# Designs tried in a protein design run: peptides against a protein of PDB entry 3B8E. Part 181

Target 1, 230 residues: chain A of PDB entry 3B8E
Amino acid sequence: PFLIFIIANIPLPLGTVTILCIDLGTDMVPAISLAYEQAESDIMKRQPRNPKTDKLVNEQLISMAYGQIGMIQALGGFFTYFVILAENGFLPIHLLGLRVNWDDRWINDVEDSYGQQWTYEQRKIVEFTCHTPFFVTIVVVQWADLVICKTRRNSVFQQGMKNKILIFGLFEETALAAFLSYCPGMGVALRMYPLKPTWWFCAFPYSLLIFVYDEVRKLIIRRRPGGWVE

## One batch from the design tools (peptide; made by RFdiffusion4, then SolubleMPNN)

Design b2_p25_1_s3 (from b2_p25_1, 22 letters changed)
Fold by OpenDDE base, seed 1:
Structure b2_p25_1_s3 (fold): chain B 230 residues (1-230), chain A 25 residues (1-25)
Amino acid sequence: as target 1 above (230 residues)
Amino acid sequence: DLVEELKKRALELLEEAKRLIEEAE
């Protein structure tokens, strides 16, 4: 997200505070929950053909898969960001290169895509209003990520949601997201303004996409044992 | 009880985040 912010010179979609909230508040408990997940029986029982090369290959494949998931997460966040800004009069194309003027507190007449002038304060409110949905979007997408990460080969439908710690982790990150989104004063304190409940649903397509992606991946693995997708 | 615990943890994390931000500034 930050790379796109730099390259496109758009208003900051995800603030530093929000990033920290993701790293500390959203990712930590889920990561712990995954550590307590029982290893998939087929993962542990597979002997590497070549312990050195197969380990490296598997790590690379896992890294690539998670990299792809991370990219989908980022896309989901940006989608939500652009939707919110568009609803406030800033179309995506208009945001390109706008950062310099956007962040200048002395410019109080920045025009949106419809010619409406925005003060610095108003712009920052809109910006910070985007931080919360971006965060929430990541959380919602992480639901799918956490669920799919518990297994490498088996479908989520086969493995089920038996890990109580994982369920707790999902609940905790969701509760944190709700707290950050709706607690009074969070806008000033954390640059996270309240989120309309409808924005929680903006991430669902991307969450579903990740879920489908992983299910398809796992299906391919099951149908083609020993394939590179594993 | 669970909600209160989660709230407490959330607040602790927020305080930690604030400290990290302040240290980074």
Scores: peptide ipSAE 0.007, ipTM 0.302, DockQ to the pose 0.055
Fold by OpenDDE base, seed 4:
Structure b2_p25_1_s3 (fold): chain B 230 residues (1-230), chain A 25 residues (1-25)
Amino acid sequence: as target 1 above (230 residues)
Amino acid sequence: DLVEELKKRALELLEEAKRLIEEAE
């Protein structure tokens, strides 16, 4: 998200404090939950045929999978960001290169895609309105990520939701997202304005995409044992 | 053990990313 902000010179989609809350609040408990996850029965039973090469391949494949999931998460957040800005009159193409003028407090006549002029204060309200739903989108997408990370080869439907710590992590992330979204003063403290409940649903397609991606990946692994996807 | 190590590394990367974001603000 931050890299795209720099490269595209768009208004800041997610505040640093919000990112910190994601990293510290939403990722810690899930990571702990995954550490305590009972190893998938096939992972424990499968002895590496070649301990050196199979370990390296597995590390690379896991890293690639997490990298791809992370990219999908970022895309989900940016999608929500662009939708909100578009609804407020700023089309995605108009946001490119706009950051310099957007962040300049002395420019009070920044035009949107429809010729409406926005004061600095108005722009910052819209920007901060984007921070919360971006954060919430990441949290909702992380639900899918956490669930799919429970299994390496088996479908989520086969493994089930037996890890109580994982479930707790999901609730903690959701509670944190709700707290940051609706607690009074968060707009000033965290630059996160209250979120309409409808925006929670914007992330669901991306969560579904992650689920589909992982299920397809696992299906390929099951159909082609020892393939490059494993 | 590998999954735990990868999780640890992922957390470290997230913390580093967080730090970089904080420094960029």
Scores: peptide ipSAE 0.014, ipTM 0.275, DockQ to the pose 0.036; fails the geometry check
Fold by OpenDDE base, seed 5:
Structure b2_p25_1_s3 (fold): chain B 230 residues (1-230), chain A 25 residues (1-25)
Amino acid sequence: as target 1 above (230 residues)
Amino acid sequence: DLVEELKKRALELLEEAKRLIEEAE
């Protein structure tokens, strides 16, 4: 997100608070949940592998898969960001190179894609309005990510939702997202303005995409054991 | 409990940082 912000020179899509909330609220609990995850049925049924060669290959393939999932998560966040700005009159093409003027408090006549002028205060409200939906989008996408992380090869339908810590993590991150989104004063204190409840659904297609992607990946692995997709 | 405490502390630090920035501006 930060790299795209710098390269495209667009208004800041994700604030520091939201980044910290992702790191502490959404990433930590999943990591803990994985430590307590029940053994995958296929791992237990696997024949002994060569510990030197198979470990490296597996780590690389897992890293690539998580990298791809992370890219889909980022795309989901940016999609939400661009939708919000477009609803406020700023089309994606118009945002390119706008950051310098956007962040200048002395410029109160920044034009949107339709020629409407925006004051510095109005622009900052819109910017901060993007932070919360971006965060919520990440949380919703992470629901799918957390579920798929339970297994490497087996379908979620085969492995089931047995990890109570994972389930707790899903509720915890959702509760945190709700708290940050709707608690009075969060807009002033954390630059996270309240979210319309409809924005919770904006990320659902991306969650579904991640879920489908992982199920297809796992299906390929089951059909082609030892393939590059594993 | 530890995660919740860390979250609380992180939020407090962010609030303090914001106050300091506002005071400097």
Scores: peptide ipSAE 0.007, ipTM 0.266, DockQ to the pose 0.047; fails the geometry check
Fold by OpenDDE base, seed 2:
Structure b2_p25_1_s3 (fold): chain B 230 residues (1-230), chain A 25 residues (1-25)
Amino acid sequence: as target 1 above (230 residues)
Amino acid sequence: DLVEELKKRALELLEEAKRLIEEAE
């Protein structure tokens, strides 16, 4: 998220402290829960043919999985960010390069995509209004990502949700998201303004899409072992 | 180890990012 902020020169979509809360707080328990997940039966049954190559492949697969999850989460957050800004009159194309003027407290006449002028205070309210939904979107997307990442090849329906630690992690991160979203003082401390309940559902279509996509991917992998889709 | 290294790098990037933001403010 921060790299995109720098490269695209868009208004800050998520506060740095909030990002730290995601990386150190919300992701930690789910990651631990995945470590206790039952290994996919097919992985366990495959005797390591070559310990060096198989270890390398596994490390690459794990690295790729974590990298993909992070990218998918970021995309979900940015989607919500752009939706909120668009609803407030700032279309995505207009946000490109706007950062310099957006963050300048001396410029109080920044125009939106429709010619409406925004004061610095108004812009910051909109920016901080995006932080909480961005965070919540990551959490909601993470629900799907954690579920789909339980197995590499098997469907969630085949593996099931037997890991109680994972379930606990999902509730914990949701509770944390609710706490950060609605606890008094979070707007000042974390620049996370209170979230309307409707924004919790903004990520659901995206999460569902990812879930369906991953299930289809896994289905293809099962039907065509060793394909490029892996 | 890789996850920890990635977390470490992510934290370093976040700290640098925070510094850059603080310097830009």
Scores: peptide ipSAE 0.009, ipTM 0.263, DockQ to the pose 0.030

Design b2_p25_1_s4 (from b2_p25_1, 22 letters changed)
Fold by OpenDDE base, seed 4:
Structure b2_p25_1_s4 (fold): chain B 230 residues (1-230), chain A 25 residues (1-25)
Amino acid sequence: as target 1 above (230 residues)
Amino acid sequence: SLVEELKKRALELLELAEKLIEEAE
């Protein structure tokens, strides 16, 4: 997300504090949950044919898959960001290169896509209105990620939802998202203004996308063992 | 360990970036 902010020179979609909350609040418990996850039956049964080569290949493929999922998560957040800004009169194309003027507190006449002028304070309200939904979108997308990451080859339908720690992790990140979204003072402290409940649903298509992506990936792995998709 | 170190480094860079943005505001 931050890289796109720099490259596209758009208004900041997500603060570092929210990123910290994602890293500390949403990644730690899932990592623990995966550590306690019962090994997939096929992973335990299949000894690597070549331990040196197969380990390296598997690590690379897993890292690539997680990287792809991470990109989808980021896209989900940016989608929500662009929707909110568009609803406030800033179309995505207009946001390109706007950061310099957007962040300048001395410029109080930044125009939106429709010629409406925005003061610095008004712009910051809109920006901070994006932070919470962006964060929540990532959390909701991570629900799917956490569910799918418990297995490497088997479908979620085959493995089931037996890990209580994973379920707890999903609850914790959701509770954290709700706390940050609705607790008084978060707008001042974390630049996260209260979230309309409707924005929770904006991430669902991306959660579904990740779920479908992973199921298709796993299906390919099952059909073509040792393929490049593994 | 490498992934954790990379995450830590990425976080530090993000914090630095935020400070720079705050100073520029």
Scores: peptide ipSAE 0.012, ipTM 0.279, DockQ to the pose 0.031; fails the geometry check
Fold by OpenDDE base, seed 5:
Structure b2_p25_1_s4 (fold): chain B 230 residues (1-230), chain A 25 residues (1-25)
Amino acid sequence: as target 1 above (230 residues)
Amino acid sequence: SLVEELKKRALELLELAEKLIEEAE
């Protein structure tokens, strides 16, 4: 997110507080849940051919898969960001290079894509309006991520949702998202303005995409054991 | 390649969303 912010010179899509909430609130419990996850039945039955090499290769492949999922999550967040700004008159093309003028408090006539002028206060409200939906989008996409991370080879339909800690994590991050989105004063204190309930559903296509991606990946792994897709 | 394809599709969806917003206004 920050790299795109710097390279494209667009308004800040994700605030510091939202980043902290992702790192501490949404990622920590999932990490714990993975540590206590029941061992995948096929992994436990599979004896490593070379314990040293096979472990390293597996860790690299897992890291790559998580990186791909993370990119899909980021795309989902940016999609939400661009939709919100477009709804407020700022088309994606117009946002390119706009950051300098956007962040200047002395410029009160920044034009949107339709020629409407925005004061510093108005455009900062719009910017902060993006933070909460971006965060919520990440949370919703992480639902899928958490579920697929339970196993590397078995289908979600085969493994099921047996980890109570993971289920707790899903509720915890959702509750945190709801609290930050709807608690009075969060706009002033955390620069996270209230979220329209409809925005919770905007991330669902991306969650579905992650599920489909993972199921296809796992299917390929089952058909071609030891492949690079693992 | 999958990520690039997803990125492409995301951009297409953004363009579609922009058009829908313009039509709704």
Scores: peptide ipSAE 0.000, ipTM 0.191, DockQ to the pose 0.024
Fold by OpenDDE base, seed 3:
Structure b2_p25_1_s4 (fold): chain B 230 residues (1-230), chain A 25 residues (1-25)
Amino acid sequence: as target 1 above (230 residues)
Amino acid sequence: SLVEELKKRALELLELAEKLIEEAE
């Protein structure tokens, strides 16, 4: 998200503190939980045919899978961001290159897509209104991500949820999201304004998309064991 | 070893993010 902010010169979609909360608060515990997940019996029983080549291939496949999931997560967050800004008069095309003027506190007449002028304070309110739902969107999408990443081959329906640490991680990230979204003072302290409860549901289509994507991927792996899609 | 590697990667990502933030401010 922050890289896109820099590259596209759009208003900041996700605050720095929120990024830290994602990296430390939402991703750390789940990542650790995956390390303690019981290896699928089929993976551990197979000796690598070529330890050097098979390790490299496996690392590449894992990196690609996480990269793809990460892209879907980012797309979900940006979708929410663009919807909120569009509802406030800023169309996505108009946001490109707007950052310089957007962040300039001395410019109080930045025009939206409809010619309405926005003061610096008004712009920052809209920006900070985007931070919370972006974060919540990531958390909701991560629910699906964490559940699917626990297995390489088996469907979630076949493997079930056995890792208590993973379950704890899901509750932790949800509790953190609720705290940051609804605790008084977060708007001032963390630049995260309170979120309408309806915005929690905005991310569900993306969670479903990730879930379907992974189930299809796993289905392909099951039908073609040892295939390149593994 | 896997937990340590994941922690290491997480910390590296955090440090990278912090650096990018500092450069953007």
Scores: peptide ipSAE 0.006, ipTM 0.271, DockQ to the pose 0.034
Fold by OpenDDE base, seed 1:
Structure b2_p25_1_s4 (fold): chain B 230 residues (1-230), chain A 25 residues (1-25)
Amino acid sequence: as target 1 above (230 residues)
Amino acid sequence: SLVEELKKRALELLELAEKLIEEAE
């Protein structure tokens, strides 16, 4: 998310405090839960032929999987960010390069895609309005991501939800998301304004899409082992 | 070991965040 913010020069989609809440509050328990996830029989149950090289390969595979999960979460968050800003008159194309003017306190006439002028205060309100939905979107997408990442080849329906720690992590991150979204004072303390309940569902189509895509991918891998899709 | 490494990375991120907060104030 931060790299896209720098490269695209868009308004900040996620505050530093919110990033901390994600990394420390929401990602920690799920990450621990994945460490205790049952190894896929073909990859992790194989006794390492060479403990050093096979351990390194496993660490690389795990690191790559976590990196991919984080990227998918970021994409979901950015989707919600662009939807909210578009509903407020800022189309995605118009946001490119807007950051400099957006963050300038002395510019009170930043125009949206429809020619409406926005004061600095109004811009910051809409920016901070994106923080909570972005956070909640990450949590909702993370539900799907955690479930699909249980196995690389097996369907979620075949593997099931056997890891109690994972289930606990999903409830914990959801409870944290609800707390940060609705607890009084969070708007002032964390710049996370209260979220309309409808925005919890904004990520659901995306989560479903990722779920379907991953199931199709896994189906292809099962039918064509060692193919380019793996 | 993976949990410890994740904890270590989390601590590094916390330190980075504290620095960013200090720079932003």
Scores: peptide ipSAE 0.007, ipTM 0.268, DockQ to the pose 0.036

Design b2_p25_2_s1 (from b2_p25_2, 19 letters changed)
Fold by OpenDDE base, seed 2:
Structure b2_p25_2_s1 (fold): chain B 230 residues (1-230), chain A 25 residues (1-25)
Amino acid sequence: as target 1 above (230 residues)
Amino acid sequence: DLVEEVEKRAKELVEEAERLIEEAE
């Protein structure tokens, strides 16, 4: 995800401190909840025929799941980032290579996709306006991802939301997102400007798509065990 | 491991870029 920032040379979508808050704060409780659920599901489904090989497979599966979740979350965040910038006149194609001029405080006439000139201060306001929605989008996508990743093979509808730790994690993440989004001083401390409530819903279509995709994937895995889709 | 390494390197590069921006400001 951050490679896109470097490779595309786009304006910074999320501040480093906010990234640390995601990695160390919001992802911790969900990660623990997933680890407990996977351990419980794996213990129940497979008598460990070979504890060494099965443990290695499970560790690889967990690592792959975390990596995939992180990528999906980043994609959701970037989607919201591009939507906000597009609404402010910066189309995604125009953002490519714009970072150098965007971050230059001496350039006060950066043109958007429609020929409107933006001062450095105006650009930074728009950039910082993206940070909070990006973070919130990650949290909202995490809701879906955590529910989806509860089991690799079972539908959420089959296993239900019985894990109290998962539910607690979802509430904790939401509370943290609300705190960071609306607490006074977060705009200065974390470069997270206040979020309009409407932006909470920006991630919902994406979360729904991921939910549907993963349910379909799980359905395919159940119908064709050992297929390439695993 | 590769994803984590890529994420780590990406984070380091972003942090370096942010520092360079802050130093340039």
Scores: peptide ipSAE 0.000, ipTM 0.246, DockQ to the pose 0.026; fails the geometry check
Fold by OpenDDE base, seed 1:
Structure b2_p25_2_s1 (fold): chain B 230 residues (1-230), chain A 25 residues (1-25)
Amino acid sequence: as target 1 above (230 residues)
Amino acid sequence: DLVEEVEKRAKELVEEAERLIEEAE
């Protein structure tokens, strides 16, 4: 998300605080989940013929899978960002290159796609209004990831403890998202304005996409045992 | 080259998002 922000010179879709909240809050549970899954996979795999190479390959595969999921998460966040800005009169094409004028405090007549002029304060409110939905979108997309991990674990291990960790992770992420979205003062403190409950649903298509992606991935792995998709 | 490719993909994503918004409106 930050790379697209820099390259496209669009208004900041996700603030630094929200990025930190993602990194510390939302990404931690998936990372722990993946670490546990890896540890279990390592326990279940027969002695690798070459422990160093097989470990490296497995780490690379996990990293690639995580990277792909992260890209889908970012896409979901950007979709939500663009929808919100479009609802406020800023079409996606209009946002390209707008950052310089958007962030300039002295420009109070930035026009939207419909010719409406926006003050700096109004623009920043809209920007900060996007931060929360972007974050929430990431959380909702991560639900799919955690559910996928749960399904993988349940299909392989029937381990009830893992289910508790995943449920706790889902609860923690959701609670954090709700806290950041609805706690008074978060708009000023964290640049996260309150989110309409309807925006929670904007992420669901992307959660479904991740789910489908993982099911397709699993299907490919099942059809091609020993393929690079593991 | 990587930056240009990312920029191209970003533009494509923006265009796709715009299309989705137009289809939703």
Scores: peptide ipSAE 0.000, ipTM 0.201, DockQ to the pose 0.019
Fold by OpenDDE base, seed 4:
Structure b2_p25_2_s1 (fold): chain B 230 residues (1-230), chain A 25 residues (1-25)
Amino acid sequence: as target 1 above (230 residues)
Amino acid sequence: DLVEEVEKRAKELVEEAERLIEEAE
Protein backbone atom coordinates (compact mmCIF):
# COMPACT_ATOMS: atom_id res chain seq x y z
CA PRO B 1 0.00 0.00 0.00
CA PHE B 2 2.70 2.48 0.92
CA LEU B 3 4.75 1.69 -2.15
CA ILE B 4 1.79 2.26 -4.44
CA PHE B 5 1.09 5.48 -2.60
CA ILE B 6 4.59 6.69 -3.39
CA ILE B 7 4.69 5.42 -6.97
CA ALA B 8 1.25 6.64 -8.00
CA ASN B 9 1.36 9.82 -5.89
CA ILE B 10 -2.19 9.20 -4.73
CA PRO B 11 -3.70 10.30 -1.43
CA LEU B 12 -2.63 8.05 1.43
CA PRO B 13 -5.02 5.09 1.46
CA LEU B 14 -3.96 3.70 4.81
CA GLY B 15 -2.54 5.53 7.78
CA THR B 16 0.64 4.50 9.52
CA VAL B 17 -1.23 3.79 12.73
CA THR B 18 -3.59 1.43 10.95
CA ILE B 19 -0.62 -0.35 9.41
CA LEU B 20 0.80 -0.79 12.88
CA CYS B 21 -2.53 -2.14 14.07
CA ILE B 22 -2.42 -4.72 11.28
CA ASP B 23 1.14 -5.72 12.06
CA LEU B 24 0.74 -5.87 15.81
CA GLY B 25 -2.91 -6.77 16.19
CA THR B 26 -4.14 -8.79 13.27
CA ASP B 27 -1.00 -10.71 12.33
CA MET B 28 0.28 -11.82 15.72
CA VAL B 29 -2.62 -13.94 16.92
CA PRO B 30 -3.04 -15.70 13.59
CA ALA B 31 0.68 -16.38 13.42
CA ILE B 32 0.55 -17.91 16.87
CA SER B 33 -2.48 -19.93 15.87
CA LEU B 34 -0.65 -21.36 12.89
CA ALA B 35 2.38 -22.19 14.99
CA TYR B 36 0.25 -24.30 17.31
CA GLU B 37 -1.68 -25.92 14.52
CA GLN B 38 -1.04 -29.58 14.15
CA ALA B 39 0.77 -30.10 10.91
CA GLU B 40 -1.36 -31.68 8.25
CA SER B 41 -1.13 -35.41 8.78
CA ASP B 42 0.15 -35.86 5.25
CA ILE B 43 2.98 -33.37 5.76
CA MET B 44 4.23 -35.11 8.86
CA LYS B 45 3.95 -38.57 7.35
CA ARG B 46 5.60 -37.71 4.06
CA GLN B 47 9.30 -38.10 4.45
CA PRO B 48 11.05 -35.67 2.17
CA ARG B 49 12.47 -37.55 -0.78
CA ASN B 50 15.40 -35.19 -0.72
CA PRO B 51 15.50 -33.19 2.52
CA LYS B 52 17.66 -30.42 1.12
CA THR B 53 15.90 -29.82 -2.17
CA ASP B 54 12.39 -30.47 -0.89
CA LYS B 55 12.87 -28.04 1.98
CA LEU B 56 14.08 -25.33 -0.35
CA VAL B 57 11.23 -25.98 -2.78
CA ASN B 58 8.68 -25.89 0.00
CA GLU B 59 10.09 -22.68 1.41
CA GLN B 60 10.03 -21.08 -2.00
CA LEU B 61 6.48 -22.24 -2.69
CA ILE B 62 5.31 -20.97 0.68
CA SER B 63 7.07 -17.66 0.18
CA MET B 64 5.55 -17.26 -3.25
CA ALA B 65 2.08 -18.16 -2.00
CA TYR B 66 2.29 -15.66 0.85
CA GLY B 67 3.59 -13.01 -1.51
CA GLN B 68 0.66 -13.59 -3.83
CA ILE B 69 -1.86 -13.50 -1.03
CA GLY B 70 -0.31 -10.27 0.18
CA MET B 71 -0.69 -8.76 -3.26
CA ILE B 72 -4.35 -9.78 -3.39
CA GLN B 73 -4.86 -8.27 0.05
CA ALA B 74 -3.35 -5.01 -1.09
CA LEU B 75 -5.51 -5.02 -4.21
CA GLY B 76 -8.58 -5.56 -2.08
CA GLY B 77 -7.68 -2.62 0.10
CA PHE B 78 -7.03 -0.39 -2.88
CA PHE B 79 -10.29 -1.45 -4.46
CA THR B 80 -12.19 -0.30 -1.40
CA TYR B 81 -10.16 2.90 -1.32
CA PHE B 82 -10.92 3.73 -4.94
CA VAL B 83 -14.61 2.93 -4.51
CA ILE B 84 -14.91 5.32 -1.58
CA LEU B 85 -13.04 8.08 -3.32
CA ALA B 86 -15.08 7.60 -6.48
CA GLU B 87 -18.28 7.84 -4.46
CA ASN B 88 -16.97 11.15 -3.16
CA GLY B 89 -16.24 12.43 -6.65
CA PHE B 90 -12.61 11.40 -7.10
CA LEU B 91 -12.21 8.90 -9.91
CA PRO B 92 -9.10 6.69 -9.82
CA ILE B 93 -7.52 8.38 -12.82
CA HIS B 94 -7.92 11.76 -11.19
CA LEU B 95 -6.11 10.60 -8.07
CA LEU B 96 -2.90 9.93 -9.97
CA GLY B 97 -0.43 12.65 -9.12
CA LEU B 98 -2.92 14.42 -6.85
CA ARG B 99 -0.99 13.83 -3.62
CA VAL B 100 1.03 17.02 -3.75
CA ASN B 101 -2.04 19.20 -4.02
CA TRP B 102 -4.03 16.93 -1.73
CA ASP B 103 -1.60 17.27 1.16
CA ASP B 104 -1.04 21.00 0.70
CA ARG B 105 -2.77 22.87 3.49
CA TRP B 106 -2.81 26.07 1.52
CA ILE B 107 -4.68 24.66 -1.45
CA ASN B 108 -8.36 24.76 -0.60
CA ASP B 109 -9.73 24.42 -4.11
CA VAL B 110 -8.62 20.98 -5.23
CA GLU B 111 -11.11 19.89 -7.83
CA ASP B 112 -12.62 16.45 -8.02
CA SER B 113 -13.45 14.66 -11.25
CA TYR B 114 -16.65 16.67 -11.53
CA GLY B 115 -15.20 20.11 -10.87
CA GLN B 116 -16.29 20.34 -7.24
CA GLN B 117 -13.75 22.15 -5.12
CA TRP B 118 -12.57 20.56 -1.91
CA THR B 119 -10.99 22.34 1.01
CA TYR B 120 -8.05 20.83 2.81
CA GLU B 121 -10.26 19.85 5.72
CA GLN B 122 -12.81 18.21 3.46
CA ARG B 123 -10.09 16.26 1.67
CA LYS B 124 -8.66 15.03 4.93
CA ILE B 125 -12.08 13.88 6.05
CA VAL B 126 -12.41 11.84 2.87
CA GLU B 127 -8.88 10.50 3.25
CA PHE B 128 -9.52 9.43 6.82
CA THR B 129 -12.82 7.92 5.74
CA CYS B 130 -10.76 5.62 3.52
CA HIS B 131 -8.44 4.44 6.29
CA THR B 132 -11.03 2.42 8.18
CA PRO B 133 -12.48 0.52 5.24
CA PHE B 134 -9.01 -0.20 3.89
CA PHE B 135 -8.08 -1.70 7.23
CA VAL B 136 -11.32 -3.66 7.46
CA THR B 137 -10.85 -4.94 3.93
CA ILE B 138 -7.44 -6.29 4.84
CA VAL B 139 -8.89 -8.00 7.91
CA VAL B 140 -11.66 -9.63 5.89
CA VAL B 141 -9.19 -10.81 3.27
CA GLN B 142 -6.97 -12.14 6.05
CA TRP B 143 -9.84 -14.39 7.11
CA ALA B 144 -9.48 -16.26 3.88
CA ASP B 145 -5.70 -16.25 4.18
CA LEU B 146 -5.83 -17.79 7.62
CA VAL B 147 -8.29 -20.43 6.51
CA ILE B 148 -6.22 -21.44 3.48
CA CYS B 149 -2.94 -21.43 5.40
CA LYS B 150 -4.34 -24.11 7.64
CA THR B 151 -3.75 -26.67 4.93
CA ARG B 152 -0.84 -27.14 2.57
CA ARG B 153 -2.17 -29.91 0.39
CA ASN B 154 -5.60 -30.91 1.55
CA SER B 155 -8.70 -28.90 0.82
CA VAL B 156 -10.15 -26.83 3.63
CA PHE B 157 -13.25 -28.94 3.20
CA GLN B 158 -11.27 -32.04 4.11
CA GLN B 159 -9.35 -30.59 7.05
CA GLY B 160 -12.20 -28.64 8.59
CA MET B 161 -12.06 -25.81 11.10
CA LYS B 162 -10.84 -27.69 14.16
CA ASN B 163 -8.19 -25.25 15.33
CA LYS B 164 -9.77 -23.28 18.16
CA ILE B 165 -6.82 -20.91 18.28
CA LEU B 166 -7.28 -20.05 14.63
CA ILE B 167 -10.96 -19.38 15.20
CA PHE B 168 -10.06 -17.21 18.16
CA GLY B 169 -7.63 -15.29 15.97
CA LEU B 170 -10.36 -14.62 13.42
CA PHE B 171 -12.65 -13.29 16.12
CA GLU B 172 -9.88 -11.18 17.62
CA GLU B 173 -9.13 -9.57 14.26
CA THR B 174 -12.81 -8.92 13.69
CA ALA B 175 -13.26 -7.47 17.16
CA LEU B 176 -10.24 -5.22 16.69
CA ALA B 177 -11.58 -4.05 13.34
CA ALA B 178 -14.97 -3.33 14.89
CA PHE B 179 -13.38 -1.50 17.81
CA LEU B 180 -11.23 0.68 15.61
CA SER B 181 -14.13 1.33 13.23
CA TYR B 182 -16.86 2.21 15.70
CA CYS B 183 -15.29 3.28 18.99
CA PRO B 184 -15.82 6.98 19.67
CA GLY B 185 -12.69 9.05 19.32
CA MET B 186 -10.92 6.75 16.85
CA GLY B 187 -11.39 9.32 14.12
CA VAL B 188 -9.25 11.76 16.07
CA ALA B 189 -6.87 9.33 17.69
CA LEU B 190 -6.20 6.97 14.79
CA ARG B 191 -7.60 8.91 11.84
CA MET B 192 -10.10 6.11 11.41
CA TYR B 193 -13.59 7.41 10.91
CA PRO B 194 -16.64 5.21 11.49
CA LEU B 195 -17.36 2.74 8.74
CA LYS B 196 -20.71 2.01 7.20
CA PRO B 197 -21.54 -1.67 7.64
CA THR B 198 -21.90 -2.08 3.87
CA TRP B 199 -18.17 -1.60 3.39
CA TRP B 200 -17.43 -4.83 5.22
CA PHE B 201 -18.78 -6.67 2.22
CA CYS B 202 -16.49 -4.99 -0.30
CA ALA B 203 -13.68 -7.36 0.64
CA PHE B 204 -15.69 -10.56 0.21
CA PRO B 205 -14.95 -11.01 -3.50
CA TYR B 206 -11.24 -10.84 -2.74
CA SER B 207 -11.56 -13.28 0.12
CA LEU B 208 -13.35 -15.61 -2.24
CA LEU B 209 -10.64 -15.10 -4.86
CA ILE B 210 -7.94 -16.05 -2.38
CA PHE B 211 -9.92 -19.07 -1.32
CA VAL B 212 -10.47 -20.24 -4.88
CA TYR B 213 -6.84 -19.58 -5.74
CA ASP B 214 -5.60 -21.68 -2.88
CA GLU B 215 -8.01 -24.51 -3.58
CA VAL B 216 -6.93 -24.56 -7.22
CA ARG B 217 -3.29 -24.46 -6.17
CA LYS B 218 -3.80 -27.37 -3.83
CA LEU B 219 -5.69 -29.27 -6.49
CA ILE B 220 -2.79 -28.81 -8.91
CA ILE B 221 -0.32 -29.96 -6.27
CA ARG B 222 -2.42 -33.05 -5.67
CA ARG B 223 -2.72 -33.86 -9.35
CA ARG B 224 0.94 -33.21 -10.11
CA PRO B 225 2.88 -34.53 -7.16
CA GLY B 226 6.45 -33.30 -7.47
CA GLY B 227 5.64 -30.79 -10.17
CA TRP B 228 6.66 -27.18 -9.86
CA VAL B 229 3.53 -25.13 -9.46
CA GLU B 230 4.79 -21.95 -10.92
CA ASP A 1 1.96 -19.45 -13.65
CA LEU A 2 -0.97 -19.73 -11.29
CA VAL A 3 0.38 -16.83 -9.28
CA GLU A 4 0.62 -14.64 -12.29
CA GLU A 5 -2.84 -15.69 -13.35
CA VAL A 6 -4.35 -14.81 -9.99
CA GLU A 7 -2.54 -11.51 -9.85
CA LYS A 8 -3.70 -10.78 -13.36
CA ARG A 9 -7.26 -11.71 -12.47
CA ALA A 10 -7.16 -9.56 -9.36
CA LYS A 11 -5.91 -6.63 -11.39
CA GLU A 12 -8.61 -7.21 -13.98
CA LEU A 13 -11.25 -7.24 -11.26
CA VAL A 14 -10.01 -3.94 -9.90
CA GLU A 15 -9.97 -2.40 -13.34
CA GLU A 16 -13.44 -3.73 -14.07
CA ALA A 17 -14.74 -2.37 -10.80
CA GLU A 18 -13.25 1.02 -11.59
CA ARG A 19 -14.95 0.94 -14.97
CA LEU A 20 -18.27 -0.02 -13.44
CA ILE A 21 -18.00 2.84 -10.99
CA GLU A 22 -17.26 5.26 -13.78
CA GLU A 23 -20.19 3.93 -15.79
CA ALA A 24 -22.54 4.06 -12.84
CA GLU A 25 -21.75 7.67 -12.07
Scores: peptide ipSAE 0.000, ipTM 0.207, DockQ to the pose 0.024; fails the geometry check
Fold by OpenDDE base, seed 5:
Structure b2_p25_2_s1 (fold): chain B 230 residues (1-230), chain A 25 residues (1-25)
Amino acid sequence: as target 1 above (230 residues)
Amino acid sequence: DLVEEVEKRAKELVEEAERLIEEAE
C-alpha cells in the first residue's frame, strides 16, 4: 500500500496507526494460533526425501503463497479506497499525481473530477474516511487468510474450524475493527472516521477470491504431489 | 471523557468476544 502511495502519488490510503493495528493488534493472535495449530498430518507424517533441500523449497513456496495472498489483500484495500474516493468525486485517474496538491495545506481549491473545489480540511476528511474501510477490508480478507493458512494441503472443509485460538483471533480482529470504526473520537485520535456498515461487505468478494485461490492451490498440490505449487 | 468512552467500549467488546468464544466451545 505505501509503495503504491509513493509511486502513484495518490492520497495516503492507510495511516500509520492502522498499519500498527494490523501488525500488532490483528496479526499477533492469529500468528500465535498458527504456531499452535495441530501439525498437518499429511505434512508431518511424510518424511522428506532430503531434509535440507525439501525444507528450503517448502519454506520458499510457503513464502510465495503468503506473498500472493498479501497482494490480493492489498488489491482489496485499494479497490475500497478508490471506490470511496470515486463516490466523493475523485475518480482513480484524477488521483494520479494529486498527492502534492492534496497534502498542501495552503491549497484550498483542489478540484475533483467534476470540477468541485475541496479545501484542505475537506480533503483530509475524505482521506481519513478511507483509512477505516481500508483497515476493515484487510481484516475481512484476513478472515479467509487465517482460515486457509491452517493447512498446507488439506481443504478447509477437511480440517474444520477446531482451533479455538484461531476463532479467538478472528473475533479479536473483528472486535478491533469495530472498535476503531465506531468508537467515538477515533476520527480525531487515530484519523479513522466512522465506517458505513455496507463497507464490511465490500471486502467479501476478495475474501472469497482468496479462499477459492487457496482451495484450488491445495487441490493442485493433492493431485500433483511434489509439484512446483507445493 | 473520550478516554473513559474508549475504555468502556473496549471492555464491552472484550466481554462480547469472550462470550462468543465460550459459546463456540
Scores: peptide ipSAE 0.005, ipTM 0.240, DockQ to the pose 0.079

